Peptides against a protein of PDB entry 6MBK. Designs and how they scored, part 46

Target 1, 240 residues: chain A of PDB entry 6MBK
Amino acid sequence: GFEMVNFKEEGFGLRATRDIKAEELFLWVPRKLLMTVESAKNSVLGPLYSQDRILQAMGNIALAFHLLCERASPNSFWQPYIQTLPSEYDTPLYFEEDEVRYLQSTQAIHDVFSQYKNTARQYAYFYKVIQTHPHANKLPLKDSFTYEDYRWAVSSVMTRQNQIPTEDGSRVTLALIPLWDMCNHTNGLITTGYNLEDDRCECVALQDFRAGEQIYIFYGTRSNAEFVIHSGFFFDNNSH

## One batch from the design tools (peptide)

Design b1_p21_2_s2 (made by RFdiffusion4, then SolubleMPNN; from b1_p21_2 with R11H M16I D18S T20E)
Fold by OpenDDE base, seed 4:
Structure b1_p21_2_s2 (fold): chain B 240 residues (1-240), chain A 21 residues (1-21)
Amino acid sequence: as target 1 above (240 residues)
Amino acid sequence: SLPSHLVPVLHDFSPIPSIEP
């Protein structure tokens, strides 16, 4: 019912290959296809994860390292997904001087500076961990862990991470949802949920889409300023 | 609307916090 398309100006998105009705289940992604904190624990990162308190406490960082490890693994199951990810993001960590200057007139500048500081601190910590921790020796990124790598990974996570239930539904975990996260954002209602019985993410159409139309979804209510800070999105019609 | 049997999937836009208090 859909295909991945590289749209001009918008990058990758999903296009309908047939007419899709509003509220129709058009896309589902089984848990096994997701990049999760759990899949990170079960990967080459697992031994380090089990020994590092920060990785254990911060699922988003665990996802970032999982993403980096899988990117560095030619035979990774997620290579097709990872190759569709942007190489750079329109997020604060990638802001040019002019963008930062523009934000200096806004309250968002404090969040930008906070992100820079926090990311730098995280990188410095994990650089040391990767250099010194015995379990880091097996990581494919052992000899190549740059700030640019980390910046990319955390930006990927910050823009794409989702809260989903654990398999038993008892807790919330973090996941990257391949294919689904290729949908570009529009204003609307949340139309993605997790089906615990079938153990999959399910996306229903926000509206009617005709064959050949781009499929948009709503990722959540944020101001444009918040979207810039957190997701790099800027949507003029964002009424929130 | 989202079917009632689905747990809403929430995109988490939160920045990664400082690792230092």
Scores: peptide ipSAE 0.528, ipTM 0.903, DockQ to the pose 0.771
Fold by OpenDDE base, seed 1:
Structure b1_p21_2_s2 (fold): chain B 240 residues (1-240), chain A 21 residues (1-21)
Amino acid sequence: as target 1 above (240 residues)
Amino acid sequence: SLPSHLVPVLHDFSPIPSIEP
């Protein structure tokens, strides 16, 4: 019912190939297709994950390393997905010097500097881990782990990570959702949920879409705090 | 609105926090 299209102004997105009605389940992604903290644990990263406290405590970093390991693996199941990801992001870690200088007059500069500092520290820590830890020798990124690699991976995670339930529904975990995250953002209501019985993400149409129209979704608010404040299921002015 | 049997999937744009305590 949809296809990937490169739109002239918006870049990659999904286009309807048939008429889709509001509230229609038009897209679902089974857990086995997701990149999750659990899939990271079950990958080549698993042995290192089991011995590194930071990877265990910070699921977002685990996803970043999972993404890097899979990108470096020619036979990775997720290669088709990874190839659709941007090579650069509109995130503070990619700001040019002039842009940072412009932001020095704003309160946003503190967040930018914090992200730079945090990312640099994370990279330095994991560079040492990858160079010295016995289980890191099996990682496909062992001999190719640059700051640019790490910056890309964490930016991919920060812009695409989602909270989903664990298989038993007892906890929340983090996931990248292939195909679904190709939808461009619009203002509206949350229309993506997780079906625990069928173990899949389910997306229902925010509105009617005609054949040939771009399919937009609302990804929610920028933070969990904002989601709580705005109750997530109400119209919110958010940008993706 | 989402059907009641679905757990909302929440996108998280939060920056990765410091690894320092």
Scores: peptide ipSAE 0.508, ipTM 0.900, DockQ to the pose 0.556; fails the geometry check
Fold by OpenDDE base, seed 5:
Structure b1_p21_2_s2 (fold): chain B 240 residues (1-240), chain A 21 residues (1-21)
Amino acid sequence: as target 1 above (240 residues)
Amino acid sequence: SLPSHLVPVLHDFSPIPSIEP
C-alpha cells in the first residue's frame, strides 16, 4: 500500500496507495535486505574489516565503507536503494561558509568543527589504508576514494543509521533500512520495531493515512540544533 | 503503541566519533 514519490517541498517520500490505519503494519524489511555491519563484514570489505581495528570498533564507519563499496559495484543488490539516497546533505559536512558563520553565535559551531575535524582525520587514515593495505586492492574504491565520497558516505550513515538487534538478539548492531528510511520525519512516537522471530524490521502506522497521503514516521526526539547537526531537518517547534 | 514483541528500532543521529584514541 505505498509508493515512492518525489514531493516538491520534501523531496523523496512514501505515499499511501490505500487507506492505512493507525498501528497497522504497513511496511516490513527483512534483515537480508538491510545494509548492516554484518553485511559489510560479509562483503568485499570483509578481508579489510578483519584486519583494521577501526573498522571493527566503529560500525558506522564500516557502514560508510559498505555504502561506498556497494555504490561502486554495478551489480550490487543495494544499487536501487543507493540510487534513492541524496547526493548531498544539509549536514555540517556540507555547510557553506555562510551557514558556518550563522552558527558561530551558537554552541553548534563546536560540534560542526569537531565533526569536520573528525571526518577529515578519518578520511586521511582510511585513504592511507586503502592505498597501502593488501586487502584494499580488491575494493572498488582503490583507485577512486575521494573526500567527497567519504563525506557522502558518512553523512548517509549519520542521517540514516539505526540500532537494531543482532540476529540472535544478544547485541545491538547498526543498519540502514532500505525503503523504510524514505519516510519523511514527523513528530510522534517510535513506530518501528524489530521482529526477531521473523527477522525483520516492522513499521506500524503512526496515524491514519488516506490513499494519496504522504506517510510520515517519527525517527526520534532531537532538538532543532541536533537535527541540524545530525540530520539536516528543521522543525518550527520540537515539542519533545 | 509499538507491539511488545518488537524491539524498538532507534534511529541513531550520533556523529561518528574521532578515531583518535
Scores: peptide ipSAE 0.520, ipTM 0.902, DockQ to the pose 0.780
Fold by OpenDDE base, seed 2:
Structure b1_p21_2_s2 (fold): chain B 240 residues (1-240), chain A 21 residues (1-21)
Amino acid sequence: as target 1 above (240 residues)
Amino acid sequence: SLPSHLVPVLHDFSPIPSIEP
């Protein structure tokens, strides 16, 4: 087994409560527990989704609005998950002026400016949609949709979204995976897959973990610059 | 390695694209 722990330096993570062997299936998350584009369509957001071409075309934005709607819903099934999410991120959208100045000497500055511009434009568009579209009237965020809300939601999605198969396995969709995404990152191999027969995400242990050790997973190989820009993570030895 | 019956779950770190054409 495992337990959620708030580590002093790393924030929330998972700790082994027993010895776990390498390649052991120790964690699984059924589809019904995931926040997906499909669950967004089936939520209070569904009517608006069905009429907005951007929500339909951009599953990541659909997930962002799904997060915001569920966060604003006291009885949301995902409240326990949402409460584990950071209130702020180390992503470019949260950079202070001094951090941006530092990046001016780097190639990353172009991506930072692009994110600012894109996010601002998205917010402006959807602010208007939420204010004017009839199907937005029932959204719990109708009277409370700030740039800070949107910035948080898109940052949550950019740092936590995963590609998983649709239920029939015919296509790829986007999902947030509660509990699983609490694992902190380490170098290694992809150890999470989707079991279509059982309709669940399955995570096998990257290595042996002893009782009391933090459980780490590998989320993929990227440059440190890409991780900083897109996920807010930094690895000392991120091998390409 | 992942068992063969599993579809790899890929973490997508991509930024959200522009909504402009």
Scores: peptide ipSAE 0.525, ipTM 0.903, DockQ to the pose 0.778

Design b1_p21_2_s3 (made by RFdiffusion4, then SolubleMPNN; from b1_p21_2 with S4P R11H M16I D18S T20E)
Fold by OpenDDE base, seed 3:
Structure b1_p21_2_s3 (fold): chain B 240 residues (1-240), chain A 21 residues (1-21)
Amino acid sequence: as target 1 above (240 residues)
Amino acid sequence: SLPPHLVPVLHDFSPIPSIEP
């Protein structure tokens, strides 16, 4: 039992509606509800994916295009999830001139410029692909593919992508995990795993949560500087 | 700790790399 709530300082998160004990399985998400590289291949993007080497080699870009195609599809199964995503991010791709000037005094500036350059090159490549490739004609974004669209999609992926096993457990693939990714971050241990037998993500509680308390999870070890650069957020209590 | 039958799900904070070789 949990609900989505807008918290004053942290924005959207999950709140417990009942007492949850430490290590209790409180949240699970079946594979069929995930946005994965495999679901991208099985979507309207599939024909293009099968012919573009970059989409095949870069699962994160495949997820970005999957997000864009589903966002542009009014009957998409993932519309309720996509509508919960931020319209803008506090990531380097959204930095204003003054923020970039501030970073010029830091070692992070090289990573920021690299992201700008890489994203611009990716966009230019795929803009041409979407305009010229025969299999792109069926994409709902064919007539509307802007840099702002691409920037949003890659920022969504970079901040929310997860490594999960393939269905047979033989390889690692990338996934966006609806509902689960609404949890805000805290320090702790990894408490989310994939159950191959039941084919679902399973999240166990990091600690006891009382009814009415916010539910936190640990996404992984990062410095505050790394979170700002890669995920666009700062966590004050991120003690190493 | 996670039960042994679960494969850890890891959030990937990696930036998207260059498409150039």
Scores: peptide ipSAE 0.512, ipTM 0.903, DockQ to the pose 0.745
Fold by OpenDDE base, seed 1:
Structure b1_p21_2_s3 (fold): chain B 240 residues (1-240), chain A 21 residues (1-21)
Amino acid sequence: as target 1 above (240 residues)
Amino acid sequence: SLPPHLVPVLHDFSPIPSIEP
């Protein structure tokens, strides 16, 4: 077993409640618990999704709006998950003036400015859509859609979105994976896969974990700079 | 390594692209 714990310096993570062996299946998440593009289509966002070409073309934005709609819905199934999400992120969209000035000496500044520009344009577009589109009238965010809301949602998606197969395995879709994404990052190998037969994400242990130890996973091969820019993660020993 | 019956779940670190064509 495992439990969610607030770790010093690392924030929320998962802690083993028993000894877990390397390669042991210790965590699985059924599709029905995931926030996906498909669940967005089946939500209150569905009518708007069916009429907006950008939502249809950009699954990550669909997830961002799905997240916002569910956050604004007190009875949302995903409220327990959403409440575990950070209120702010260590991503470029949250950089203060001094952090941006520091990055001006690096090539990373171009990516930062690109994210700012893209996010601002997206927000402006969807602000207009939410104010004018008939199907937006039923969205719980209609009267409360700020840049800060959008910044939070897209940052949540950019840091937590995963590629998983569709139910029939014919295509790739995007998903937020509750509970699993609470694991902090370490260097290693990909240990999470999707079981199409059981229709669930399955995570096997990267290494042995003793009872009381934090459980880490490897989210992917990136430089520390790329992790900071794209995921907000930083790992000193990321030599890949 | 993942068992062969599992499709690797990959975290997508890509920023959200521009909505401009």
Scores: peptide ipSAE 0.506, ipTM 0.901, DockQ to the pose 0.761
Fold by OpenDDE base, seed 2:
Structure b1_p21_2_s3 (fold): chain B 240 residues (1-240), chain A 21 residues (1-21)
Amino acid sequence: as target 1 above (240 residues)
Amino acid sequence: SLPPHLVPVLHDFSPIPSIEP
């Protein structure tokens, strides 16, 4: 077993409640618990999704709006998950002027400016859609759709979205994986896979964990610069 | 390593691209 813990320095994470062996299946999340492009289509967002080409083409934006709609819904099934998400992120969209000034001497500045520009354009487009489209009238976010809301949602998606198979395994879709994504990151190998037969994400332990130890997983290999820009994470010894 | 019956779950750190053509 494991439990959710708020660690002083790392924020929320998972802690082992018993000894877990390497390669042991210790965590699984059924598809029905995931926030996916499909669940977005099946939600209150569905009618708008069916009419907006950008939502249809950009699953990450669909997930962002799904998050916003569910956050604005007091009875949402995903409220417990959404409440575990950070209110702010260490991603470029949240950088202060001094941080941006520091990055001006780096190659990362172009990506930062690109994110600002892209996010602003997306917001402007969807603000108009939410205000004018008939199918947006029933969205719980209609009267409360700020840039800050959108910035938060896209940052949540950019830092937490995963590629998983569709239910039939024929295509790849995007998903947020509640509980699982509370694991903090470490170096290692990918230990999470999707079981199509049981229709669930399955996570096996990267290493032995003793009772009381924090459970870490590996989310992939990227440069520190790429992690900072795209996920807000930094690893001292992250290999290129 | 992942059991062979599992499809690897890949964390996607990609930024959301421009909506402009």
Scores: peptide ipSAE 0.517, ipTM 0.903, DockQ to the pose 0.769
Fold by OpenDDE base, seed 5:
Structure b1_p21_2_s3 (fold): chain B 240 residues (1-240), chain A 21 residues (1-21)
Amino acid sequence: as target 1 above (240 residues)
Amino acid sequence: SLPPHLVPVLHDFSPIPSIEP
């Protein structure tokens, strides 16, 4: 029902190969295809994860390292997905000097500096861990872990991470959703949910799409907390 | 609207917080 296409103005996106009706389930992604905190724990990162309290407490950082480990693994199942990810992002970590200067007159500058400082501290911590921890010796990134690598990985996570239920539905975990996250954004309603019975992400069409049209989705414009308040949904704390 | 049997998938745009206590 869809194909990956490189659109001239928007980059990679999904194009309908047939007519898709509004609210039609057109895309689903089984849990086994997702990059999750659990898949990170079950990967080559698992031994280090089991011994590092920060990786255990911060699922977003665990995902960032999972991305880096899989990117450095030629035989990774997620190589096709990783190759579709941007090499650079329009995130504060990539702001150039002129952009930072423009923001100096705004409150946003404090958030930019905070994010940069936090990311640098994280990198410094994990650089030391990777160099000194016995279980880090098995990581494919051991000899090549740069700030640029870390910046890319955390930016990928910050721009693509999703909250989904755990397999048993008892908690919330973080996931990157291959193929689905190639849909470009439009205004609308959230049309992606997790089916616990079938153990998959399900995306229904936001509107009618004709064959040959680009498929857009709404990722949301609000923080998780704001969305919870607005939607009336309750999500368990991502601290697990 | 999202079918009621689905748990909404929420995109999290929050920055990664500091690792410092």
Scores: peptide ipSAE 0.491, ipTM 0.896, DockQ to the pose 0.535

Design b1_p21_2_s4 (made by RFdiffusion4, then SolubleMPNN; from b1_p21_2, 6 letters changed)
Fold by OpenDDE base, seed 5:
Structure b1_p21_2_s4 (fold): chain B 240 residues (1-240), chain A 21 residues (1-21)
Amino acid sequence: as target 1 above (240 residues)
Amino acid sequence: SLPPHLVPVIHDFSPIPSIVP
């Protein structure tokens, strides 16, 4: 199997507890364990979701609010997962002044400013919704919805959201995949797929891993600049 | 390679877009 380990340089990751062969199915996560737009609709957020057009149109924001609601719920099924999430991210929303100054010489600065503006606008909108909408009264966020909370939630979503099929396979939805998303990134091929028959995410090993080795996966091709902007990852030899 | 019976899971790095048109 595998175990969660805090690696000194890379933070939390998965380590093999046995030898794993390339293309071996070593990890699977059933739909019921995923945080999805559908699970958000079925949660305490559901009544508000059903009446807010932005939540309905923007599944990523729905996931962000789902994370916040579940984080604020001591008995949430996803508490063990949420506790594994970073408290802060290396994404633009967390950039310090010096980091922003460094990016001023790059085209990335426009994306950073866009993210700031968009996030601020989203927060302002939803702050008002949470304060005024009748269905927001039952949310654990009612008395504690800060920009820092929202920044964290959207950063969590932006760095961890995945496109998966709906249960019937007819559409694409967004999901956070617990345990799986603890794998650190390496260059390679996509090795995670959704099994509609078994209704689960399945991850096959990118390469052979020996017992005691960190398990890496490939999340997709991005430039280092794109990783910094969107995921907070940095990989020296990110070859396309 | 990913088994053919699996729908590729795509990690979406896209930023959350503006809510303002």
Scores: peptide ipSAE 0.528, ipTM 0.903, DockQ to the pose 0.768
Fold by OpenDDE base, seed 4:
Structure b1_p21_2_s4 (fold): chain B 240 residues (1-240), chain A 21 residues (1-21)
Amino acid sequence: as target 1 above (240 residues)
Amino acid sequence: SLPPHLVPVIHDFSPIPSIVP
């Protein structure tokens, strides 16, 4: 019922191939297709994860490293997904000097600087870990772990991570949801949920979409400033 | 609205916090 399309202004998105009605379940993604903290633990990263307290405590960083490991793995199941990810992001970690200067007049500058500092510290820590930890020798990124790699991975996670239930529904975990996260953002209501019985993410249509129309979803209530800072999205109709 | 049997998927845009050494 949909196809991936590169839209000129919005980049990649999903386009309806048929008429989709509001509240129609048009997209579902089984857990096995998700990149999760659990899939990270079960990957080549697993041994290092089991030994590093930060990876264990910070699921978002675990996802970032999972992305990097899978990106560096030619035979990764997620290669098709990873190849659709932006190479760069409109997030603070990618801001140019002029953008930073513009933000200096705003309260957002403190968050930007915090992100820079935190990301740099994280990179420095994990650079040492990757260089020295025995379990890091098996990682496909062992000899290629740059700040740019890390910046990309954490930006990918920060812009795309979702809270979903664990398989047993007892806890919350983090996941990247392939294909679904190709939907561009619009104002509305949350229309994606997790079906524990079928063990899948389910997305229902926010509105009617005709064949040939781009399918938009709502990722959450944020100001445009917050979206820029956190996701790189900008939507003029994003109501405060 | 989401069907009641679905757990809302929350897109988490939170920045990665500082590593506490």
Scores: peptide ipSAE 0.492, ipTM 0.886, DockQ to the pose 0.830
Fold by OpenDDE base, seed 3:
Structure b1_p21_2_s4 (fold): chain B 240 residues (1-240), chain A 21 residues (1-21)
Amino acid sequence: as target 1 above (240 residues)
Amino acid sequence: SLPPHLVPVIHDFSPIPSIVP
């Protein structure tokens, strides 16, 4: 009931191919199609994950390395999804000197510097791990792991990661949700949930959409300042 | 609102924390 379209002002999004009613289940994504901390553990990254305490403690970094390993793997199941991701982001990690200078007059500067410092420290740590750890030898990124690679991966995760239940529903884990994360954002209510019985993400329509209309979803309440700092964009209709 | 049998999926905009306290 939808298709990927490049909209003139908003870039890529989803367009309805039929009339969709409010609260109608129009999109679902089975767990097997998600990039999760669990799929990272079950990948070529698994042996390193089992030996590195930081990867074990920080599921977001595990997802970042999972993205990098799958991107470097020509036969990866997630290649079609990864190819839809931006090559660069408008997030603080990509700000030029003039943009940082502008932010020096704002309260956001401390958060920007914190992100720079944290990301640099993470990269330095994992660069050493990849160069020296025995379980890193089989990683497709072994001979090519740059700061630009890491910056891209963590920016992808920070802008696209979702909290979902584990298979047994006992804990929360992190996931990237292909196809679903192509929807552009609007103000509203959370309309995506996880069905544990069918083991899938389910998205219901926020409102009625006619055939040919863009489908919007609500990703959560954030101020414009928070969107800039964490997601790299302004939202004009953000009434918060 | 979501049906009661669904667990809400939360998009997490949080920055990645420091690996050093």
Scores: peptide ipSAE 0.518, ipTM 0.900, DockQ to the pose 0.740
Fold by OpenDDE base, seed 2:
Structure b1_p21_2_s4 (fold): chain B 240 residues (1-240), chain A 21 residues (1-21)
Amino acid sequence: as target 1 above (240 residues)
Amino acid sequence: SLPPHLVPVIHDFSPIPSIVP
């Protein structure tokens, strides 16, 4: 098995409680435990989702609002997962003035400004929707929807969203994968797949892990600049 | 490599794009 551990430098991660062999299926997460666009549609957000074209077109924003609604719901099934999420991120939306000034000498500055502008526009739009739309009245975030809330939610989605198949395998949808996304990143190969027959995400071990070792997975090949901009992670040995 | 019966899970680092006004 494995256990959740708070590593001093890396934050929360998973640690092996026994020896795990390479390619061993050590972790699986059924669809019913995922936060998906479909679960958003089936939640308290569903009525608003059905009426707002942007929520319908942008699954990532739907997930962001799903996170906010569930966070504001004390009895949410996903409370244990949401409580494991960072309160702040190292994404551009959280950069301080000095960090932005440093980036002015880099090509990344254009992406940072774009994210600021896009996020601000999205927030302004949805603030109005939440204040005026009849189906927003029952949302637990109705009276508590700040830019900080939205910034957190979209940052959570941008850093943790995954493409998975729909239940019938006919399309791709977006999902947050609880417990699995606690694994810290290392260089390697994709070792997580979706099992349509069993309707679950399955993660096989990238390598041998001994009891007591941290379990790492590979989230994909990105440049360090792309990781900083999109995920807030920095990995020194991220070789292209 | 993933077993052939699995659909690869793709971690999507893409930024949330602009909304059309």
Scores: peptide ipSAE 0.530, ipTM 0.903, DockQ to the pose 0.842

